# Peptides against a protein of PDB entry 2YKT: the designs that were tried, part 31

Target 1, 231 residues: chain A of PDB entry 2YKT
Amino acid sequence: SRSEEMHRLTENVYKTIMEQFNPSLRNFIAMGKNYEKALAGVTYAAKGYFDALVKMGELASESQGSKELGDVLFQMAEVHRQIQNQLEEMLKSFHNELLTQLEQKVELDSRYLSAALKKYQTEQRSKGDALDKCQAELKKLRKKSQGSKNPQKYSDKELQYIDAISNKQGELENYVSDGYKTALTEERRRFCFLVEKQCAVAKNSAAYHSKGKELLAQKLPLWQQACADPS

## One batch from the design tools (peptide; aimed at target 1 D109 R111 R188 F193)

Design b2_p12_7 (made by RFdiffusion4)
Pose (drawn by RFdiffusion4):
Structure b2_p12_7 (pose): chain A 225 residues (1-144, 151-231), chain P 12 residues (1-12)
Amino acid sequence: SRSEEMHRLTENVYKTIMEQFNPSLRNFIAMGKNYEKALAGVTYAAKGYFDALVKMGELASESQGSKELGDVLFQMAEVHRQIQNQLEEMLKSFHNELLTQLEQKVELDSRYLSAALKKYQTEQRSKGDALDKCQAELKKLRKKPQKYSDKELQYIDAISNKQGELENYVSDGYKTALTEERRRFCFLVEKQCAVAKNSAAYHSKGKELLAQKLPLWQQACADPS
Amino acid sequence: EPLAPWESEYTE
């Protein structure tokens, strides 16, 4: 009887994956694409900014008394080129290693989940029907206490076997369904961890490039007196 | 408890 409770829980897990998880994953993929489209806009505009800044650096390079300021502005643009390309690296860890792999999985999963739930429902119903029929045949013999005919005993053995088979099938079906759910959340967490490692390398690169150059930049217009 | 890779392909 708890078996029937477990049978409904299992159907509910497959339904939750197909109607909640995968659609939310389709939405997450769409937000990720918008995010990358936006990140591309920033990388482009950062280019215009830094070229405008190099132009100022060229002017200071040609003047009397401000040449070193020209060098400072060149170095600022250069630091940003180095930071940006550590960002473009985190960006591709986003496209090829996260968005593409998620889209590939979710595409095949619709058919896979529809088929797995269906196969489970058919197998569980077929085992239940065979058990009910064996039990009906036995009830017929028994109707028309510590005594059992040869045939009654054979039915008792068969009912015991099929009941054990049905309960194991429902028990294993539930474990499998929870595992399908966990595998999909695990893959999502893994893809996010990978993008996160590249965000750490990007931010670490920025801290050190700036920690190196920033004091010299702050000194460039200090009072020499 | 460890997990196997995500399975998404159905084969008949």

Design b2_p12_7_s1 (made by RFdiffusion4, then SolubleMPNN; from b2_p12_7, 4 letters changed)
Fold by OpenDDE base, seed 1:
Structure b2_p12_7_s1 (fold): chain B 231 residues (1-231), chain A 12 residues (1-12)
Amino acid sequence: as target 1 above (231 residues)
Amino acid sequence: EPLPPYVSEYVE
């Protein structure tokens, strides 16, 4: 029946969230943590590299003929420091605004979805059983009427059961239909939340890239000219 | 119309 098919679809939506979406989201969070750790590692390695660059700048500043190049090397290291500060800010947002929030939600969602599905199933079964009972009673009544010398005695009760069946059928169909819409909304909310959090990450990432581009665009012409200028 | 928030926190 239409109601049975829609019931199956509704259960499948909940199962898809629990068995496919949430496990995939846990994996996504794990991969995000790995990515964060790798970026922190890059930060540490970069510090060592630019500290060594500062040492080269110190040597230039101590030279007789390359003193101005020492300032250039120091500026290069300073620009890196500013870019790195922006990266650290981005990483903090990545952790707090994406990973932590997703982890909290996915942990709670298993219990939520199980309860929601169980509630739906219980009510759906209750309405279904009530309908089946009414149909069974009508069948018994018709059998009794067929064997009777006065079938008209049962006509009013037959009409009452027919009306009750119609009403219960309509109620079941409406409940299952609403259940399906609710399940699809639950699924969509989860994807929307992920998209929104990823948008926040993208904005923070854009700010990081913009700051780096701005700083380098400002200084690079000066650095490129440094070796052409007389000492 | 915006969807309601992702509110898994309300489950007992």
Scores: peptide ipSAE 0.075, ipTM 0.718, DockQ to the pose 0.617
OpenDDE base, seeds 2, 3, 4, 5: peptide ipSAE 0.055, 0.050, 0.054, 0.057; ipTM 0.669, 0.675, 0.678, 0.691

Design b2_p12_7_s2 (made by RFdiffusion4, then SolubleMPNN; from b2_p12_7, 5 letters changed)
Fold by OpenDDE base, seed 3:
Structure b2_p12_7_s2 (fold): chain B 231 residues (1-231), chain A 12 residues (1-12)
Amino acid sequence: as target 1 above (231 residues)
Amino acid sequence: ESLPPYVSEYVE
């Protein structure tokens, strides 16, 4: 029946969130943590490299013929420092605005969805059972009427059951329909939340890339000219 | 059918 099919669809939405979406989200969080760790590793390694570059700049500054190149090397290290600051801001956002919040939600969601599904199933079954009972009673009444010497005696009661069945069928269909819409909304909310949090991270990532581009665009021409200028 | 804002919880 239409109501039975819609009921199955409703249950499948909840099942998909619990068995597919949430496990996948946990994996996404885990992959995010791995990515964060790798970026932190890059940050540390880069610091060592540019600290060594500063040392080369110091040596140049002490030389008689390459003093100005010392300033260039220091500027290169300073640009790195500023870019690193933007990267750190991006990583903070990545951790706090995406990973932590998703982790909190996914941890609570299993219990919530299980309870929501159970509530829906209980009410759906209650309405279904009431409908089945009325249908059974009508069948019983018709059987009794068929064996009676006066079938007209049961006509009013038969009409009452027919009306009751019609009403209960309508109520069940409406309830299941609303349940399906609710389930789909729950699924959409979860995807929307993920998208919104990813947007926040993307803004900070854009700031990191923009800062790097701006700083390098400003300084690189100067650095490229440094060796062409006579000492 | 309005979706919750950015700060909304999964559990309502």
Scores: peptide ipSAE 0.056, ipTM 0.699, DockQ to the pose 0.285
OpenDDE base, seeds 1, 2, 4, 5: peptide ipSAE 0.048, 0.056, 0.048, 0.078; ipTM 0.681, 0.661, 0.661, 0.659; seed 5 fails the geometry check

Design b2_p12_7_s3 (made by RFdiffusion4, then SolubleMPNN; from b2_p12_7, 5 letters changed)
Fold by OpenDDE base, seed 5:
Structure b2_p12_7_s3 (fold): chain B 231 residues (1-231), chain A 12 residues (1-12)
Amino acid sequence: as target 1 above (231 residues)
Amino acid sequence: ESLPPYISEYIE
């Protein structure tokens, strides 16, 4: 029946969230933590590289013929420091505003969804059983009427069962329909939350990239001319 | 248990 099919669809939505979405979200969080760790590692390794560059700048500054190139090398290291500071701020936001919040939600969600599904199933079954009972009683009544010498005796009661069945059928269909809409809403709100948090991350990432682009665009032409300029 | 505070305003 239509109600049975819609019931199956409703259950499948809940199962998809619990068995596909939530595990995938946990994996997403894990991959995010790995990404964060790698970026932190890059920052640390880069510090060593640019500290070594500063050392080369110091040597240039001590030379008789290359002093101005020392300043260029120092500027290169300083620009990198500013870019890395912006990256660290982005990583803090990435951790606090995305990973932590998603982790908190996914841990609470499993129990909630299980309870919600169980509640829906219990009420759906209750309404279905009540409908089945009325249908069975009507069938019994009709059987008695067919075997009776006075079938009219059962006519009023038959009408009462028909009305009850119609009402219960409508109630069941409405309940299952609402249940399906509710389940889809539950799924959508989880994706919407993920999208919203990713937007925040994207804004912070854009700020990081913009700062780097601006600093390098400003200084790179100066650095490129340093060796061509006479002392 | 209570529903995690997912944003509901995005849902039509």
Scores: peptide ipSAE 0.052, ipTM 0.705, DockQ to the pose 0.127
OpenDDE base, seeds 1, 2, 3, 4: peptide ipSAE 0.008, 0.066, 0.046, 0.051; ipTM 0.344, 0.752, 0.700, 0.706; seed 2 fails the geometry check

Design b2_p12_7_s4 (made by RFdiffusion4, then SolubleMPNN; from b2_p12_7, 4 letters changed)
Fold by OpenDDE base, seed 5:
Structure b2_p12_7_s4 (fold): chain B 231 residues (1-231), chain A 12 residues (1-12)
Amino acid sequence: as target 1 above (231 residues)
Amino acid sequence: EPLPPYQSEYVE
């Protein structure tokens, strides 16, 4: 029946969230933590590289014929330091505003969804059982009427059961329909939350990239000219 | 009964 099919669809939405979405979200969080760790590792490794570049700048500054190139090398290291500082700020936001919040949500969601599904199933079954009972009673009444010498004795009761069945059928259909809409809303809330948090990450990432682009665009022409300038 | 982890503001 339409009601039975819609019931199956409703259960499948909850099952999809619990068995597909939430495990995938846990994996997403894990991959995010790995990505964060790798970027932090880049920052640390870059520090060693640019500290070594500063050492080369010191040697240039001590030379008789390459002193001005020392300043260039120092500027290169300093610009990179500023870019890395911006990356660290982005990573803090990535951790605090995305990963931590998603982890909190996914941890609480298993219990909530299990309870929500159970509540829906219990009420759906209750309404279904009540309908089945009325249908069974009507069937029994009709059998008695067919075997009776006075079928008119059961006519009023038959009408009452028909009305009750119609009302219970409508109530069940409405309940299952509302249940399906509720389940889809629950799914949408989860995706919307993820999208909103990813938008925040995207804004922070854009700030990081713009800062780096601006700093390098300002300095790179000067650095490129340094060796061509007469000493 | 466990509280919903996601806000109701995403309701269509």
Scores: peptide ipSAE 0.203, ipTM 0.786, DockQ to the pose 0.129
OpenDDE base, seeds 1, 2, 3, 4: peptide ipSAE 0.179, 0.192, 0.189, 0.188; ipTM 0.770, 0.786, 0.785, 0.782; seed 3 fails the geometry check

Design b2_p12_8 (made by RFdiffusion4)
Pose (drawn by RFdiffusion4):
Structure b2_p12_8 (pose): chain A 225 residues (1-144, 151-231), chain P 12 residues (1-12)
Amino acid sequence: SRSEEMHRLTENVYKTIMEQFNPSLRNFIAMGKNYEKALAGVTYAAKGYFDALVKMGELASESQGSKELGDVLFQMAEVHRQIQNQLEEMLKSFHNELLTQLEQKVELDSRYLSAALKKYQTEQRSKGDALDKCQAELKKLRKKPQKYSDKELQYIDAISNKQGELENYVSDGYKTALTEERRRFCFLVEKQCAVAKNSAAYHSKGKELLAQKLPLWQQACADPS
Amino acid sequence: SEPENPWPELPE
């Protein structure tokens, strides 16, 4: 009887994956694509900014008394080119390693989940019907206490076997369904961890490039007196 | 044919 409760829980897990998880995953993929489109806009504009800044650096390089300021502005643009390309690296860890792999999985999953739930429902119903029939045949023999005919005993053995088979099938079906759910959340967490490692390398690169150059830049227009 | 599961197994 708890078997029937477990049977409904299992159907509910497959329904939750197909109707909640995968659609939300389709939405997450769409947000990720918008995010990358936006990140491309920033990388591009950062280019225009830094070229405008190099132009100022060329002007200071040609003047009397401000040449070193020209060098400072060149170095600022250079630091940004080095930071940016550590960012473009985190960016491709986003496209090829996250968005593409998620889209590939979710595409195949619709058919896989529809088929797995259906196969489970058919197998569980077939085992339940065979058990009910064996039990009905036995009830017929028994109707027309510590005594059992040869045939009654054979039915009792068969009912025991089929009931054990049905309960194991529902028990394993539930464990499998929870595992399908966990595997989909695990893959999402893993893809996010990978993008996160590249975000750590990007931010670490920025901290050290600036920690190296920033004091010299702050000194360039200090009072020499 | 019966489709295969596209998702990876859980890590240990």

Design b2_p12_8_s1 (made by RFdiffusion4, then SolubleMPNN; from b2_p12_8 with E9D E12T)
Fold by OpenDDE base, seed 2:
Structure b2_p12_8_s1 (fold): chain B 231 residues (1-231), chain A 12 residues (1-12)
Amino acid sequence: as target 1 above (231 residues)
Amino acid sequence: SEPENPWPDLPT
């Protein structure tokens, strides 16, 4: 029946969220943590590299013929420090605004979805059973009427059951239809949240990249000319 | 009591 098909669709949405979306989201979070760790590793390694660059700058500053190049090397290290600071800020945001929030939600979602699905199933079954009962009673009444010498005695009751069946059928269909819409909304809510949080991450990432680009664009021409301009 | 939905409502 239409209601049965819609019911199956509704249950399938919940099952898809529980069995596909949530596990995939957990994996996404795990991959995000791996990405974060790798970037943190880059930051740490970069610090060592640019600290060593500063040391080279110190040596240049102590030289007789390369003093000005010491300043260039210091500037290079400083620009990198600023870029790394932006990266660290981005990573903090990535962790706190995306990963942590997703993790909290996905851990709670199993309980919520189970309860929501159970509630829907219980009410759907209740309405279905009530309909079935009414149909069964009508069938019994019709059998009695056919065997009766006075079938008109049952006519009013038959009409009442027919009306009740029609109403219960309509209620069941509406309930299941609304249930399906609700389930689809639940699915969409999860994806929308992910998109919104990913947008926040993207903004922070853009800021990091922009800052780095700006700083390097400003200084790189100067650094490129430094060897050609002996002091 | 039913668990609260951990996900926010859809934007209007």
Scores: peptide ipSAE 0.423, ipTM 0.907, DockQ to the pose 0.837
OpenDDE base, seeds 1, 3, 4, 5: peptide ipSAE 0.416, 0.420, 0.421, 0.419; ipTM 0.906, 0.906, 0.906, 0.906

Design b2_p12_8_s2 (made by RFdiffusion4, then SolubleMPNN)
Fold by OpenDDE base, seed 2:
Structure b2_p12_8_s2 (fold): chain B 231 residues (1-231), chain A 12 residues (1-12)
Amino acid sequence: as target 1 above (231 residues)
Amino acid sequence: SEPENPWPELPE
């Protein structure tokens, strides 16, 4: 029946969220944590490299013929420090605004979805059982009427059951239809949240890249000519 | 009591 098909569709949506979306989201969070760790590792390694560059700058500054190149090397290290700070800020945002929030939600979602599905199933079954009962009673009444010498005695009651069945059928169909819409909305809410949080991450990432580009674009021409213009 | 939905509502 239409209601049975819609019911199966509804249950499948919940099943897809619980068995596909949530596990995939947990994996996504795990991959995000790995990515964060790797970037933190890059940041740490870069610090060592540019600290060593500062040391080279110090040596240049102590030299008689290369003092100005010391300043260039210091500037290079400083620009990198600023870029690194932006990266760290982005990573903090990535962790706090995306990963932590997703983790909290996905952990709570199992309980919520189980309860929501159970509620839907309970009510759907209740309405279905009530319909089946009315149909069964009508069938019994018709059987009794056919065997009776006075079928007219049962006519009013038959009409009442027909009306009740029609109403219960309509109610069941509406309930299941609404249930399906609700389930689809639940699925969409999850994806929408992910998209919105990824947009926030993208903005932070863009800020990091923009800052780095601006700083390097400003300084790189000066650094490139430094050797050709001794003091 | 029923668990609260952890996900926000869809934007209008």
Scores: peptide ipSAE 0.426, ipTM 0.906, DockQ to the pose 0.838
OpenDDE base, seeds 1, 3, 4, 5: peptide ipSAE 0.418, 0.422, 0.424, 0.422; ipTM 0.905, 0.905, 0.906, 0.905

Design b2_p12_8_s3 (made by RFdiffusion4, then SolubleMPNN; from b2_p12_8 with S1P E12A)
Fold by OpenDDE base, seed 2:
Structure b2_p12_8_s3 (fold): chain B 231 residues (1-231), chain A 12 residues (1-12)
Amino acid sequence: as target 1 above (231 residues)
Amino acid sequence: PEPENPWPELPA
């Protein structure tokens, strides 16, 4: 029946969220943590590299013929420090605004979805059973009427059951239809949240990249000319 | 008590 098919669709949406979306989201979070760790590793390694660059700058500053190049090397290290600071801020945001929030939600979602599905199933079954009962009673009544010498005695009751069946059928169909819409909305809510949080991450990432680009664009021409301009 | 939906409502 239409209601049965719609019911199946509704349950499938919930099952898809529970069995596909949530596990995939957990994996997404895990991959995000790996990504974060890798970037943190880059930051740490970069610090060592640019600290060493500073040392080279110190040596240049102590030289007789390369003093000005010392300043250039210091500037290079400083710009990198600023870029790395931006990266760290981005990573912090990535962790706190995306990963942590997703982790909290996905952890709670199993309980919520189970309860929501159970509630839907219980009510759907209740309405279905009530309909079945009414149909069964009508069938019994019709059998009695056929065997009766006065079938008109049951005519009013038959009409009442027919009306009741029609109403219950309509209620069931509406309930299941609404249930399906609700389930689809639940699915969409999850994806929308992910999109919104990814937008925030994207903004932070853009800021990081922009800052780095700006700083390097400003200084790189100066650095490129440094060797050609002996002091 | 029914558990609360952890996900926010859709934007209007």
Scores: peptide ipSAE 0.417, ipTM 0.906, DockQ to the pose 0.836
OpenDDE base, seeds 1, 3, 4, 5: peptide ipSAE 0.410, 0.415, 0.415, 0.414; ipTM 0.904, 0.904, 0.905, 0.905

Design b2_p12_8_s4 (made by RFdiffusion4, then SolubleMPNN; from b2_p12_8 with E4S)
Fold by OpenDDE base, seed 2:
Structure b2_p12_8_s4 (fold): chain B 231 residues (1-231), chain A 12 residues (1-12)
Amino acid sequence: as target 1 above (231 residues)
Amino acid sequence: SEPSNPWPELPE
């Protein structure tokens, strides 16, 4: 029946969220944590590299013929420090605004979805059972009427059951239809949240990249000319 | 009591 098919669709949406979306989201979070860790590792390694660059700058500054190049090397290290600071900020945002929030939600979602599905199933079954009962009673009444010498005695009751069945059928269909819409909305809410949080991350990432690009664009021409301009 | 929905509502 239409209601049965719609019911199946509704349950399938919930199952998809529980069995596909949530596990995939957990994996996404895990991959995000790995990504974060790798970037943190880059930051740490970069610090060592540019600290060593500063040392080279110090040596240049102590030289007789390369003093000005010392300043260049210091500037290079400083620009990198600024870029790394931006990266760290981005990573904090990535962790706090995306990963942590997703993790909190996905952990709570199993309980919520189970309860929501159970509630839907219980009510759907209740309405279905009530309909079935009414149909069964009508059938019994019709059998009695056929065997009766006075079938008109049951006519009013038959009409009442027919009306009741029609109403209950309509209620069931509406309930299941609404249930399906609700389930689809639940699914969409999850994806929308992910998109919104990813947008926030993207903004922070863009800021990091922009800042780095700007700083390097400003200084790189100067650095490129440094060897050609002995002081 | 039923658990609350952990996900925010859809934007209007």
Scores: peptide ipSAE 0.420, ipTM 0.904, DockQ to the pose 0.844
OpenDDE base, seeds 1, 3, 4, 5: peptide ipSAE 0.413, 0.418, 0.417, 0.418; ipTM 0.902, 0.902, 0.903, 0.903

## One batch from the design tools (peptide; aimed at target 1 K105 E186 F193)

Design b2_p13_3 (made by RFdiffusion4)
Pose (drawn by RFdiffusion4):
Structure b2_p13_3 (pose): chain A 225 residues (1-144, 151-231), chain P 13 residues (1-13)
Amino acid sequence: SRSEEMHRLTENVYKTIMEQFNPSLRNFIAMGKNYEKALAGVTYAAKGYFDALVKMGELASESQGSKELGDVLFQMAEVHRQIQNQLEEMLKSFHNELLTQLEQKVELDSRYLSAALKKYQTEQRSKGDALDKCQAELKKLRKKPQKYSDKELQYIDAISNKQGELENYVSDGYKTALTEERRRFCFLVEKQCAVAKNSAAYHSKGKELLAQKLPLWQQACADPS
Amino acid sequence: SFTPDRTPEEDWS
């Protein structure tokens, strides 16, 4: 009987994956694509900014008394080219290693989940029907206490076997369904962890490039007196 | 026992 409760829980897990998780995953992929389209806009505009800044650096390089300011502006643009390309690295860890792999999995999962739930429902129903029939045949013999005919005993053995088979099938089906759910959340967490490692390398690169150059830049227009 | 028919391409592990 708890078996029937477990049978409904299992159907519910497959339904939750197909109607909640995968659609939300489709939405997450769409947000990720918008995010990357936006990140491309920023990398492009950062280019225009830094070229405009190099132009100022060229002007200071050609003047009397401000040449070293020209050097400072060159270095600012250079630091940003180095930071940006550590960012473009985190960016591709986003496209090829996250968005593409998610889209590939979710594409095949519709058919896989529809088929797995269906196979489970058919096999669980077939085992239930065979058990009910064996039990009906036995009830017929028994109707027309510590005594059992040869045939009654054979039915009792068969009912025991099929009931054990059905309960194991439902028990294993439930464990499998929870595992299918957990594998999908684990893969999502893994893809996010990978993008996160590259975000750490990007931010670490920025901290050290600036920690190196920033004091010299702050000194360039200090009072020499 | 229940075992879904899965290919390596459908495996989320």

Design b2_p13_3_s1 (made by RFdiffusion4, then SolubleMPNN; from b2_p13_3 with T3K R6V)
Fold by OpenDDE base, seed 3:
Structure b2_p13_3_s1 (fold): chain B 231 residues (1-231), chain A 13 residues (1-13)
Amino acid sequence: as target 1 above (231 residues)
Amino acid sequence: SFKPDVTPEEDWS
């Protein structure tokens, strides 16, 4: 029946969220934590490299003929420090606004969805059983009427059961339809939440890249010309 | 109408 098909579709939406979406989201969070750790590793490795660059700048500053190049090397290290600070800010946002929030949601979701599905199934079955009972009673009444010497005695009761069946069928169809819309809304809300949180991360990432580009674009021409006029 | 009970942590808002 149309109601049975829509019921199956509703259950399949909940099943897809629990068996496909949530496990995939847990994996996404795990991959995000790995990415965060790798970026923190880049930060640490870069610090060693630019600390060594500062040491080269110190040596230049101690020389008689290369003192101005010492300042250039220090500026290169300082720009790196500023870019790194922006990266750390982006990573804090990535952790607090995306990973932590998704982890909290997905941890609670299995219990929530299981309870929601069970509630829907219980009420759907209750309405279905009530409909089946009315249909069975109508069938019994028709059998009694066919065996009776006065079939007209049962005509009013037959009409009452037909009306009751029609009403219960409509109620069941509406309930299942609303259940399906609710399930689709639950699925969509999860994807929307992911998209919105990822947009915040993307905005912070764009700010990091922009700041780095601006700082380097401002200083690079100066650094490129530093060797043209030896003093 | 079917609407599950939701908490702030569970509603994905």
Scores: peptide ipSAE 0.121, ipTM 0.699, DockQ to the pose 0.844
OpenDDE base, seeds 1, 2, 4, 5: peptide ipSAE 0.115, 0.124, 0.123, 0.115; ipTM 0.698, 0.687, 0.687, 0.684; seeds 2, 4 fail the geometry check

Design b2_p13_3_s2 (made by RFdiffusion4, then SolubleMPNN; from b2_p13_3, 4 letters changed)
Fold by OpenDDE base, seed 3:
Structure b2_p13_3_s2 (fold): chain B 231 residues (1-231), chain A 13 residues (1-13)
Amino acid sequence: as target 1 above (231 residues)
Amino acid sequence: AFKPDVTPEEDWA
């Protein structure tokens, strides 16, 4: 029946969220934590490299003929420090605004969706059983009427059962239809939340890249000319 | 009856 098909579709939406979406989201969070750790590793490795660059700047500053190049090397290290600070701000946002929030939600969601599906199944079955009972009672009444010397005695009751069946069928169809819309809305809301949180990450990432580009674009022409200037 | 601590709207808003 149409109601049985829509019921199967509704159950399949909940099943897809619980068995495909939520496990995939847990994996996404795990990959995000790995990415965060790798970026923290880049920060640490970069610090060692630019600390060594500062040491080269110190040696230049102590020289008689390369003192001004010491200032250039220090400026290169300082620009790196500013870029790194912007990366750390982006990582804090990535952790607090995406990973932590998704981790909390996915943990709560498994229990919620299981309960929601069970509630829907219980009520759907209750309405279906009530319809089946009414149909069975009508069939019994028709058998009694066919065996009776006065079939007209059962006509009013037959009409009452037909009306009751029609009403219960309509209620079941509406309930299953609303259940399907609710399930699709729950699925869409989860994807929308992911998109919105990823947009916040993208905005912070854009700010990091923009700041780095601006700082380097401002200083790079000066650094490129430093060796052409007389010492 | 399982009552979620957070409604679906609050949980995925």
Scores: peptide ipSAE 0.125, ipTM 0.728, DockQ to the pose 0.294
OpenDDE base, seeds 1, 2, 4, 5: peptide ipSAE 0.118, 0.112, 0.115, 0.110; ipTM 0.724, 0.727, 0.724, 0.719; seeds 2, 5 fail the geometry check

